# Peptides against a protein of PDB entry 8PQO: the designs that were tried, part 224

Target 1, 252 residues: chain A of PDB entry 8PQO
Amino acid sequence: VLLKEYRVILPVSVDEYQVGQLYSVAEASKNETGGGEGVEVLVNEPYEKDGEKGQYTHKIYHLQSKVPTFVRMLAPEGALNIHEKAWNAYPYCRTVITNEYMKEDFLIKIETWHKPDLGTQENVHKLEPEAWKHVEAVYIDIADRSQVLSKDYKAEEDPAKFKSIKTGRGPLGPNWKQELVNQKDCPYMCAYKLVTVKFKWWGLQNKVENFIHKQERRLFTNFHRQLFCWLDKWVDLTMDDIRRMEEETKRQ

## One batch from the design tools (peptide; made by RFdiffusion4, then SolubleMPNN)

Design b1_p29_3_s3 (from b1_p29_3, 17 letters changed)
Fold by OpenDDE base, seed 3:
Parts: structure tokens; C-alpha cells; sequence
Structure b1_p29_3_s3 (fold): chain B 252 residues (1-252), chain A 29 residues (1-29)
């Protein structure tokens, strides 16, 4: 098991982020071909547990159409089904990814707190001290080009070049986080993303778990760069606007 | 082995889905 807490600081408010995240997810999904194939929604309902209230979703991604025919024919039952269980109680969110074939040998869990701070809180997810001491805190700087793979880099998604016309935010210079403290009119937040990865593979567990973390970090970095650079597209939208857009997308 | 190849495929496909559904955090949308 490998745990890392990714801290993503953004020059947006917690309330703004809720809209921006949903918009950016929708846009990113549109840009990916075949993303909607084989998705089964088993559950989509409100939940209440231990004072936490939100929306629970259970989806199955059937990947049979995404593999060669010989793999599909030889794959054990459930091997090509990915389960995604998500609890959205914004500003708290939890997602659990599992596979029927791997059972307890595979887990990706992402737990996120969105806080109106600069990523300074320790153990925001309230882990036991023994567990917390094994968590690596990783800061993602969306303005740092060195954290972006060359193949992922797009100038139109570079926070160091983007300036929001609607809000005046950006471009983000090398010291943008420190400067943010002195800008009373610019909101900020941090997404604390605790990622738990478990992949039992004899002799290769650590290698695979580290690989998964590397890919998750890459995903978070690229996504939040997009989210910021798309600020002018979503900052004036309401949650009702987002819901309408999602319903329109589902009808297509 | 065939089992190892399958496990590798599962990981790669799961990660690919992550790019398609961004962060896997689509609940409540």
C-alpha cells in the first residue's frame, strides 16, 4: 500500500471550484473519444452517513470493447469490469476504484478535502498517527512547467501565460502563491487529495503502485492547469447552468 | 505469464479511464 497526499493550490474559491471542476470534467470528457462506451450506472442516490450528506454513485466500466478479441475471449469473468464508487459531499469527496477479478488485491482510493487555505493543514483527513507518518505530502504547482511532460504541454493550458479577462487572475509567476497572500481580492483554496493505492503483485507491488501514483499526479496536474486556464468559460456559470449542460450532454 | 499480462492490462485500462473521466470524481454531477 502506498499513500500520498497531493495538495493542489488554486487562485479560486472553494465555491468557484465546485463549478469549475464540474465544467472541466465535462469538457475533458468531450475531448476524449469513446469515453462513454460501456458505462453502466448501478446506483445514483443521495446518502447520509455519520453526519456526511451527499450523492452516492456506483458505476461499472465494461471494458470488453476496448481490448482485442482474443483478450476478451480469454479474460476471466469480471476481469474487464472496473467498479467506481463515489461519495460526493462537496467540499468532501471520496472515490474508490476496484476490479472484480483482482478483488482485495487492487484498490485506488481518492479522498479530497477542499479547504480555503494554502495547503498548510496537516492530516486534514484525520488519519491515525501511525498511518499519517507514512503519507508523503506532494505539492502540485500548476504554474511550474517542469512538472508537466512535454507531450502534455499546451500553451493555451499554461497558467504562467494565461490571464483571465473576467477576473483579472493570472498569469501565475514563480512566486504566485506567496503573492496571493497579499491580494485581498483574490480567493484561494487547496484541494487535499489523499490517494491510496494498493496493487498486490509479487515482486512488483511497489513498482506498480508508484506507477499508478505517477499517473494520478500527471492527471491532477493537467486537469487543474486546464481548470484554471478555462476560468473565463466557467466562472460566471451557476450550479444550475452546470446541471443543465450535463443533462444536455446525456441526451446526446 | 497470462495472469501478469491481464493484471497489467487492468491497471492500464483503469488509468486510461482516469483520463477519460478525469479524477474519477464524477458523483453528484
Amino acid sequence: as target 1 above (252 residues)
Amino acid sequence: SAAEELKKLIVLLALKLGYETVQYELAGT
Scores: peptide ipSAE 0.192, ipTM 0.782, DockQ to the pose 0.268; fails the geometry check
Fold by OpenDDE base, seed 1:
Structure b1_p29_3_s3 (fold): chain B 252 residues (1-252), chain A 29 residues (1-29)
Amino acid sequence: as target 1 above (252 residues)
Amino acid sequence: SAAEELKKLIVLLALKLGYETVQYELAGT
């Protein structure tokens, strides 16, 4: 098991991020080949537990149509079915990803707190001291070009070049995070993403778990660069607008 | 997208296939 807490600082408010995240997920889904295909929603209902109130979703991603035929033919039973259980009690979210074939030998858990700070809180997820001692805190700087793979880089998704017309935010210079403290008119937040990875594979656990974390970091980096650079597309949207977009995406 | 990259990763892991092979094949789908 390998735990890391990714801290993503953004020049948006916690309330803005709720819209921006949903928009960016929906937009990314539209741009993908076969977006939404093979997704089965088993559960989508409100929940209340331990003072946490939100929406619970259980989705199955059926990947049979998204892999080459030879992979499908060789795949063990259940290997191409991915379960995603999500608890969305924004500003707190939890996602648990499992696979039918691997059972308890595979787990990705992502727990996120969205806080109106600059990523300075320690143990925001309130882990036991012994568990927290083993968590590496990793800061993601969306303006830092060096954190982006060359193959992932797009100029239109570069926060260091983007200027929001609607809000005046950006471009983000090398010291943008420190400058936020002095810019009273610019909201900011941090997404504290505690990622737990479990992958039991004899002789390869550490390698695979580190690989998964590397991919998660890459995903978070690229996603939040997009989210910021798409600010002018979503900042004026309402939650009703987002719901309409989600329904349209489901129909594709 | 983040969703597609995650799916690729999960398929790779679930099938315990070689990284390079699966990444290459899934990138073409």
Scores: peptide ipSAE 0.104, ipTM 0.634, DockQ to the pose 0.084
Fold by OpenDDE base, seed 4:
Structure b1_p29_3_s3 (fold): chain B 252 residues (1-252), chain A 29 residues (1-29)
Amino acid sequence: as target 1 above (252 residues)
Amino acid sequence: SAAEELKKLIVLLALKLGYETVQYELAGT
């Protein structure tokens, strides 16, 4: 098991982020060809647990069409089904990814707190001390080009170049995080993303778990760079606007 | 992207099942 807490600082408010996240997810999904194929929504309902209230979703990603025919033919039942259980109680979110075949040998859990701070809270997810001491805190700097793979880099998604016309935010220079505290009119937040990865495979567990973390980090980095650089597209939208857009999309 | 992430997962599962040899993908590049 490998745990890392990714801290993504953004020059947006927690409330803004909710809109921006939903917009950016939708936009990113549109940009991905073949999205939605083989996705089954088993559950999509409100939940209440331990005082946490939100929306629970259970999706199955049927990956049979996404693998070569020979893999499809040989794969055991359930091997190509990925379960995603998500609890969205923004500003808290939890996603658990499992596979029917691997059972307890595979787990990706992503727990996110969105806080109006600069990533300074320790153990925001309230882990036991013994567990917390093994968590690596990883800061994602959306302005740091060195954290972006060359193949992922786009100038139009570079926070170090982007200037929001609507808000005046950006470009994000090397010291942008330190400068935030001096900009009283600029909101900020941190997404604390605790990622738990378990991939039990004799001799390869650490390698695979690290690989998965690397992919998650890459995803978080790129996504939040986009989110910020798309600020002018979503900052004037309301949650009602987003909901309407989602409903319109569902009708298609 | 989510699609890429899922593809990587497919690769990992396929490797786990022993149907493919994709060790190079585990480098994370």
Scores: peptide ipSAE 0.059, ipTM 0.612, DockQ to the pose 0.067
Fold by OpenDDE base, seed 2:
Structure b1_p29_3_s3 (fold): chain B 252 residues (1-252), chain A 29 residues (1-29)
Amino acid sequence: as target 1 above (252 residues)
Amino acid sequence: SAAEELKKLIVLLALKLGYETVQYELAGT
């Protein structure tokens, strides 16, 4: 098991981020080929647990169409099904990814707190001390080009080049986080994403777990660069606007 | 082994889905 807490600092408020996240997810999914194919929604309902109130979703991603025919024919039952269970109680979210074939030998869990700070809180997820001491804190700087793979780089998604016309935020220079403290009119937040990865693979467990973390970090970095650079597209939208857009998309 | 190759495929596909939908860690309402 490998745990890392990714801290993504953004020059947006927690309330703004809720809109921006939903918009950016929708936009990103449109830009990807086959993003909705093979998705089955088993459950989508409100939940209440331990004082947490939100929306619970259970989705199955059927990957049979995403693999060669011979793999599909030979794969054990359930091996090509990915289960995603998500609890959305913004500003807290939890997602658990599992596979029927791997059972307890595969787990990706992402737990996120969105806080109006600069990533300075320790153990925001309230882990036991023994568990917390093994968590690596990883700061993601969306303005740092060195954290972006060349193949992922787009100038239009570079926070160091982008300036929001609507808000005046950006471009983000090398010291943007430090400067943000002195800018009373610019909101900021941190997404604390505790990622738990378990993948039992004899002799290769650590390698695979590290690989998964590397990909998650890449995903978080690219996504939040997009979210910020799309600020002018979503900053004036309300949650009601987003809900309407989602309903309109479902009808298409 | 065949089992190892399958496990690798599952991981790669799961990660690919993350890029395609971004929903598994960012689920909306």
Scores: peptide ipSAE 0.201, ipTM 0.787, DockQ to the pose 0.283

Design b1_p29_3_s4 (from b1_p29_3, 21 letters changed)
Fold by OpenDDE base, seed 2:
Structure b1_p29_3_s4 (fold): chain B 252 residues (1-252), chain A 29 residues (1-29)
Amino acid sequence: as target 1 above (252 residues)
Amino acid sequence: SAALELQKEIILLALKLGYETVSLSLAGT
């Protein structure tokens, strides 16, 4: 088991982020070839549990069309089905990813708190001290190009070059976070993403767990760079606007 | 066994291809 807490600081408010996240997910999905293909939504309903009120979703990602024919033919039953269970009670979210074949031997859990701070809270997810001791805190700086793979880099998605016309935010220089503290009129937040990865196969645990974390970090980095650089596209939208857009997309 | 190793490689490949799947999970994270 490998735990890391990724802290993503953004020059947006917690309320703004809710809109921006939903917009950016939708936009990113449109840009991916076959995005949503092979996705089965089993459950999408409100939930109330342990004081949380939110939306629960259960999706199955069928990867059969994403792998070569020989892989599909040789893969054990259930090996290419990924289950995603998500509890969205913004500003708290939890996602659990499992696989039918590996059962309890595979787990990706992502728990996120969105807080109006600069990533300074310790153990925001309230882990036991012994568990928290083993969590590595990883800061993602969306302005730091060195954290981005060359193949992922796009100039139009570079926070160090982007200037928001609507808000005046950006570009983000090397010390943007320190400068932000002195700007009373610029909102900021941190997404605290506790990622738990378990892959219980002898000889492959560390390799696969580190690989998954590397992919998650890459994803979080690229996504939040996009989210910020798309600020002018979503900052004036309301949650009602987003909901309407989602409904319209479902009808197509 | 060779069969077990092949199964592991298949799942590992699926995980690599699953990057698109993980990107879709951001709506719930």
Scores: peptide ipSAE 0.029, ipTM 0.679, DockQ to the pose 0.533
Fold by OpenDDE base, seed 4:
Structure b1_p29_3_s4 (fold): chain B 252 residues (1-252), chain A 29 residues (1-29)
Amino acid sequence: as target 1 above (252 residues)
Amino acid sequence: SAALELQKEIILLALKLGYETVSLSLAGT
């Protein structure tokens, strides 16, 4: 098991982020082909548990159409089904990814708290001390180009170049986080993403777990760079606007 | 066994493709 807590600081408020996140997902989905193919929504319902209230979703991603024929032929039962269980209670969210074949031997869990701070809270997910001491805190700086793979880099998605016309935020220089403290009118937040990766195959555990974390970091980095650089597109949108956009995207 | 190794490779491929498929959803988590 490998745990890392990714802390993504953004010059947006927690409330703004909710809109921006949904917008960015919707916008990014328009650019992706086949994203909805093979997705089965088993459950989509409100939940309330232990004071947590939100929306629970259970999706199955059927990969049969996305793998080569020989893989389909040789894959054991359940191997090509990925389950996603998500509890969305913004500003808290939890997502659990599992595979039917791997059962308890594979897990990706992402637990996110969105807090109006600069990533200074320790153990925001309230882990036991013994577990917390093994968690690496990883700060993602969306303005740091060195954290972006060359193949992922786009100038129009570079926070170091972007200037928001509507808000005046950006560009984000090398010391932008320190400068935020002096900008009383600029909101900020941190997404604390505790990522738990488990892959219990002897000889492959560390390799796969580290690989998944590398991909998660890449994903979070790119996504939040987009989110910020798209600020002018979503900052004036309401949640109702987002819902309409999502519906339109689903119709495509 | 060779069969077991092949099975492992298939699972790894499936998980990779699965991750790519769910990545956008994970980004929104």
Scores: peptide ipSAE 0.478, ipTM 0.905, DockQ to the pose 0.746
Fold by OpenDDE base, seed 3:
Structure b1_p29_3_s4 (fold): chain B 252 residues (1-252), chain A 29 residues (1-29)
Amino acid sequence: as target 1 above (252 residues)
Amino acid sequence: SAALELQKEIILLALKLGYETVSLSLAGT
């Protein structure tokens, strides 16, 4: 098991982020091919547990159509089914990814707290001390180009170059986080993303777990760079606007 | 066994494809 807490600081409020996150997912999804095929929504309902209230979703991603016929024929039962269980109680979210065949031997869990701070809280997810001491805190700086792969870099998605017309935020210079403290009118937040990865196969555990974390870091970095650089596109949107965009994305 | 190794390879492929499929969902959590 490998745990890392990714801390993504953004010059937006917690309330703004909710809109931006949904917009950015919808926008990015429009650019993806084959979206929605093989996705089965088993559950989509409100939940209440231990004082946490939100929306629970259980999706199955059926990969049978995405593999060659011979792979489908040889695949063990459940091997080509990925389960996603998500608890969305913004500003808290939890997502668990599993595979039917792997059962308890494979897990990707992402638990996110969105807090109106600069990523200074320790153990925001309230892990036991013994567990917390094994968690690496990883700060993602969306303005740091060195954290972006060359193949992922786009100038129009570079926070160090972007200036929001609607809000006046950006561009984000090398010391933008320190400067936020002096900008009383600029909101800020941190997304604390605790990522748990488990892959319990002898000889492959470390390799796969590290690989998934590498991909998660890359994913979070690119996503939040986009989110910020698309600020002028979503900052004035309502939740109804977001819903319309999601519906339009489903039609494509 | 060769059969077991093949199954492992199929699982790894499935996990890779699965991850790519859910990546946007993961970004939004």
Scores: peptide ipSAE 0.541, ipTM 0.917, DockQ to the pose 0.736
Fold by OpenDDE base, seed 1:
Structure b1_p29_3_s4 (fold): chain B 252 residues (1-252), chain A 29 residues (1-29)
Amino acid sequence: as target 1 above (252 residues)
Amino acid sequence: SAALELQKEIILLALKLGYETVSLSLAGT
């Protein structure tokens, strides 16, 4: 098991981020081919547990159409089904990814707290002290080009070049995070993403767990660069606008 | 065994494809 807490600081408020996140997911989904093919929604219902109130979703991603015929024919039962369970109680969210065949031997869990701070809170997810000692804190700087792969880099998604016309935020210079402390009119937040990766196969555990974390870091970096650079597209949207976009995306 | 190794390769492929498929959901979590 490998745990890392990714801390993503953004020059947006917690309330703004809720809209921006949904918009960015919807927008990115429109740009991807293949859409929601093979996705089955088993559950989509409200939940309430221990003061946490939100929406619970259970989706199955059927990969049978995405693999060669020989793989489909030889695959063990459940091997091509990925389960996603999500508890969305913004500003808290939890997502658990599992595979039917792997059962307890495979897990990706992402638990996120969105806080109106600069990533200074320790153990925001309230882990036991012994568990917390094994968590690496990883700061993602959306303005740091060195954290972006050349193949992922787009000038229009570079926070160091982007300036929001609607809000005046950006571009983000090398010391932008430190400067936020002195800018009373600019909101800020941190997404604390505790990522737990488990792959319990002898000889492959460390390789796979590290690989998944590498991909997660890449994913979070690129996504939040987009989210910020798309600020002018979503900052004036309502939740109703977002819902319409999501419905349109589902139809494509 | 060869059969076990083949199964392992299939699972790794499935997990890779699965990750790519759910990537947007993970990004939005």
Scores: peptide ipSAE 0.483, ipTM 0.906, DockQ to the pose 0.765

Design b1_p29_4_s1 (from b1_p29_4, 19 letters changed)
Fold by OpenDDE base, seed 3:
Structure b1_p29_4_s1 (fold): chain B 252 residues (1-252), chain A 29 residues (1-29)
Amino acid sequence: as target 1 above (252 residues)
Amino acid sequence: MDLSAELLNFLKQLSILLTELALKKKAEE
């Protein structure tokens, strides 16, 4: 088991982020042909647990049509079915990813708290001390180009170049986080993403767990760079606007 | 969490990896 807490600081408010996150997910999905293909929604209902109220979803991603033919032909039963269980109680969210073939031998858990701070809180997810001491805190700086793979880099998604017309935020210089403290009119937040990766196959635990963390970090980095650089596109949108956009994306 | 293009790509790669590992395991048995 390998745990890391990724802390993503953004020059947006917690409330703004809710809109931006949904918009960015929908926008990114437009670029995928057959975005809804193979997605089975088993459950989509409100939940209440221990004072936490939100929306619970259980989705199955059937990836048979998304992988090369030879993979599909050779894949064991259940290997191409990914289950995603999500508890969305913004500003808190939990996602659990499992695979039918691997069963209990594989787990990805992503627990996120969105806080109006600069990523300075320790153990926001309230882990036991013994567990927390094994968690590596990883800061993702969306303005740091060195954290982005060359193949992922796009100038139009570079926070160091982007200037928001509607809000005046950006571009983000090398010391943008320190400068935020002195700008009372600019909101900021941190997404604390605790990622738990479990892979129990002997001899492959560390390799696979580290690989998955590397991919998650890459995903978080690119996503939040997009989110910020698309600020002018979503900052004035309502939740109803987002819902309409999501429905339109599903039809493509 | 909703499915983005990047997330879908990740899941695809993950499933491919799991398949490859499964095949290797079977070959070693």
Scores: peptide ipSAE 0.305, ipTM 0.824, DockQ to the pose 0.763
Fold by OpenDDE base, seed 4:
Structure b1_p29_4_s1 (fold): chain B 252 residues (1-252), chain A 29 residues (1-29)
Amino acid sequence: as target 1 above (252 residues)
Amino acid sequence: MDLSAELLNFLKQLSILLTELALKKKAEE
């Protein structure tokens, strides 16, 4: 088991982020051919548990058509079916990713708290002390180009170059986080993403778990760089606007 | 989390990895 808490600081408010996140997801999905293909929604219902109130979704991603032919042909039954169980109670979210083939031998859990701070809270997910001491805190700086793979880099998605016309935020210089503290009119937040990766096959645990974390970090980095650089596109949108956009995206 | 292009890509890569590992394990049995 490998746990890391990724802390993504953004010059947006928690409320703004909710819109931006949904927009960015929808926008990014437009570029994916067949975005809705192979996605089966088993459950989509409200839930209330232990004071947590939100929307629960259970989706199955059937990836048979999304992988190379030789992989599809050789894949064991269930290997290409990814289950995603999500509890969305913004500003708290929990996602559990499993695979039909791996069953209990594989788990990815992503628990996210969105807080109006600069990533200074320790153990925001309230882990037991013994567990928390083994959690690596990883700060993702969306303005740090060195954290971005060259193949992922896009100038139009570079927070160090982007200037928001609508909000005046950006570009984010090397010390943008420190400078942000002095900018009383600029909101900020941190997404605390606790990622738990379990891979129980002996001899492969560390390799696979680290690999998955590397991919998750990459995903989080790119996503939030996009989110910020698309600020002018979503900052004035309402939740109703987002819903309409999501519906339009589903039609593509 | 909703499905994004990046998430989908991750899931694809993940499924490929899991498949490869499954095949490897099967070959060792």
Scores: peptide ipSAE 0.310, ipTM 0.828, DockQ to the pose 0.730
Fold by OpenDDE base, seed 5:
Structure b1_p29_4_s1 (fold): chain B 252 residues (1-252), chain A 29 residues (1-29)
Amino acid sequence: as target 1 above (252 residues)
Amino acid sequence: MDLSAELLNFLKQLSILLTELALKKKAEE
């Protein structure tokens, strides 16, 4: 088991982020040719547990058509089916990813708190002290180009070059986080993403768990760079606007 | 909710990795 807490600081408010996240997910989806193909929604319902109210979703990603033919032909039953269970109670979110073939031997859990701070809270997910001391805190700097793979880099998605016309935010220089503290007119938040990766096959635990963390970090980095650079596209939208957009998409 | 391209790519790569590991494990048995 390998736990890391990724802290993504953004020059947006928690309320803004809710809109931006949904917009960015939708926008990024348009760039995918397959879109929602192969996605089976088993459950999509509201939930309430211990005062936590939100939306619960259970999706199965059938990836048979997304992998090379030889992989599809050789894959054991269930190996290409990924289950995603998500509890969306913004500003808290939890996602659990499993695989039908691996069963209990594999799990990715992502728990996120969105807080109006600069990533200074310790143990925001309230782990036991013994567990927390083994969690590595990883700060993702969306302005740091060195954290981005060359193949992922796009100039139009570079926070160090982007300037928001509507808000005046950006570009984000090397010391943007320190400067942000002194800017009373610029909101900020941190997404605390506790990622738990479990891979129980002997001899492969560390390799696979570290690999998955590397991929998750890459995903978080690229996504939030996009979110910020698309600020002018979504900052004036409301949650109602997003809901209408989603409904219109479902009808098509 | 919809699936981002990056997330889909991650899931694809993950499934390929798991498949490769599964095949390796079976070959050792």
Scores: peptide ipSAE 0.309, ipTM 0.825, DockQ to the pose 0.691
Fold by OpenDDE base, seed 1:
Structure b1_p29_4_s1 (fold): chain B 252 residues (1-252), chain A 29 residues (1-29)
Amino acid sequence: as target 1 above (252 residues)
Amino acid sequence: MDLSAELLNFLKQLSILLTELALKKKAEE
């Protein structure tokens, strides 16, 4: 088991982020034809547990048509079915990803707290001390180009170049996080994403778990760079607007 | 999280990896 807490600092408020996240997910999906194909929603219902109140979803991603033919032909039963269970109680979210073939031998859990701070809170997820001491805190800087793979880099999604017309935020210089403290007119938040990766096959744990963390970090980095650079597109949207976009994406 | 292009790509790569590992494990049996 490998745990890392990714801390993503953004020059947006916690409330703004909720809209921006939903927009960015919908927008990013538009470029993928057939984004809704192979997605089965098993459960979508409200939940309340231990003071946590939100929406619970259980989805199955059937990836048979999304992988190369030879993979589809050779894949064991259930290997191409990914289960996603999500508890959305913003500003808290939890997502659990499993695979039908791997069963208990594989788990990805992502627990996120969105806080109006600069990523300075320790153990925001309230782990036991013994567990927390083994968690690596990883800061993602959306303005740091060195954290972006060359193949992922797009100038129009570079926070170091982007200037928001509607809000005046950006571009983000090398010391933007330190300077943000003195900018009273700019809101800020941190997404504390505790990622737990479990792969129980002996001899492969470290390799696979580290690989998955590397991919997750890449995903978080690219996503939040887009979220910020698309600020002018979503900052004035309503929740109804977001819902319409989501429905449009599902139809494709 | 809802499905995005990046998420879908991750899931595809993950499923391919898991498949490859599964096949390797079976071949060693």
Scores: peptide ipSAE 0.308, ipTM 0.826, DockQ to the pose 0.745

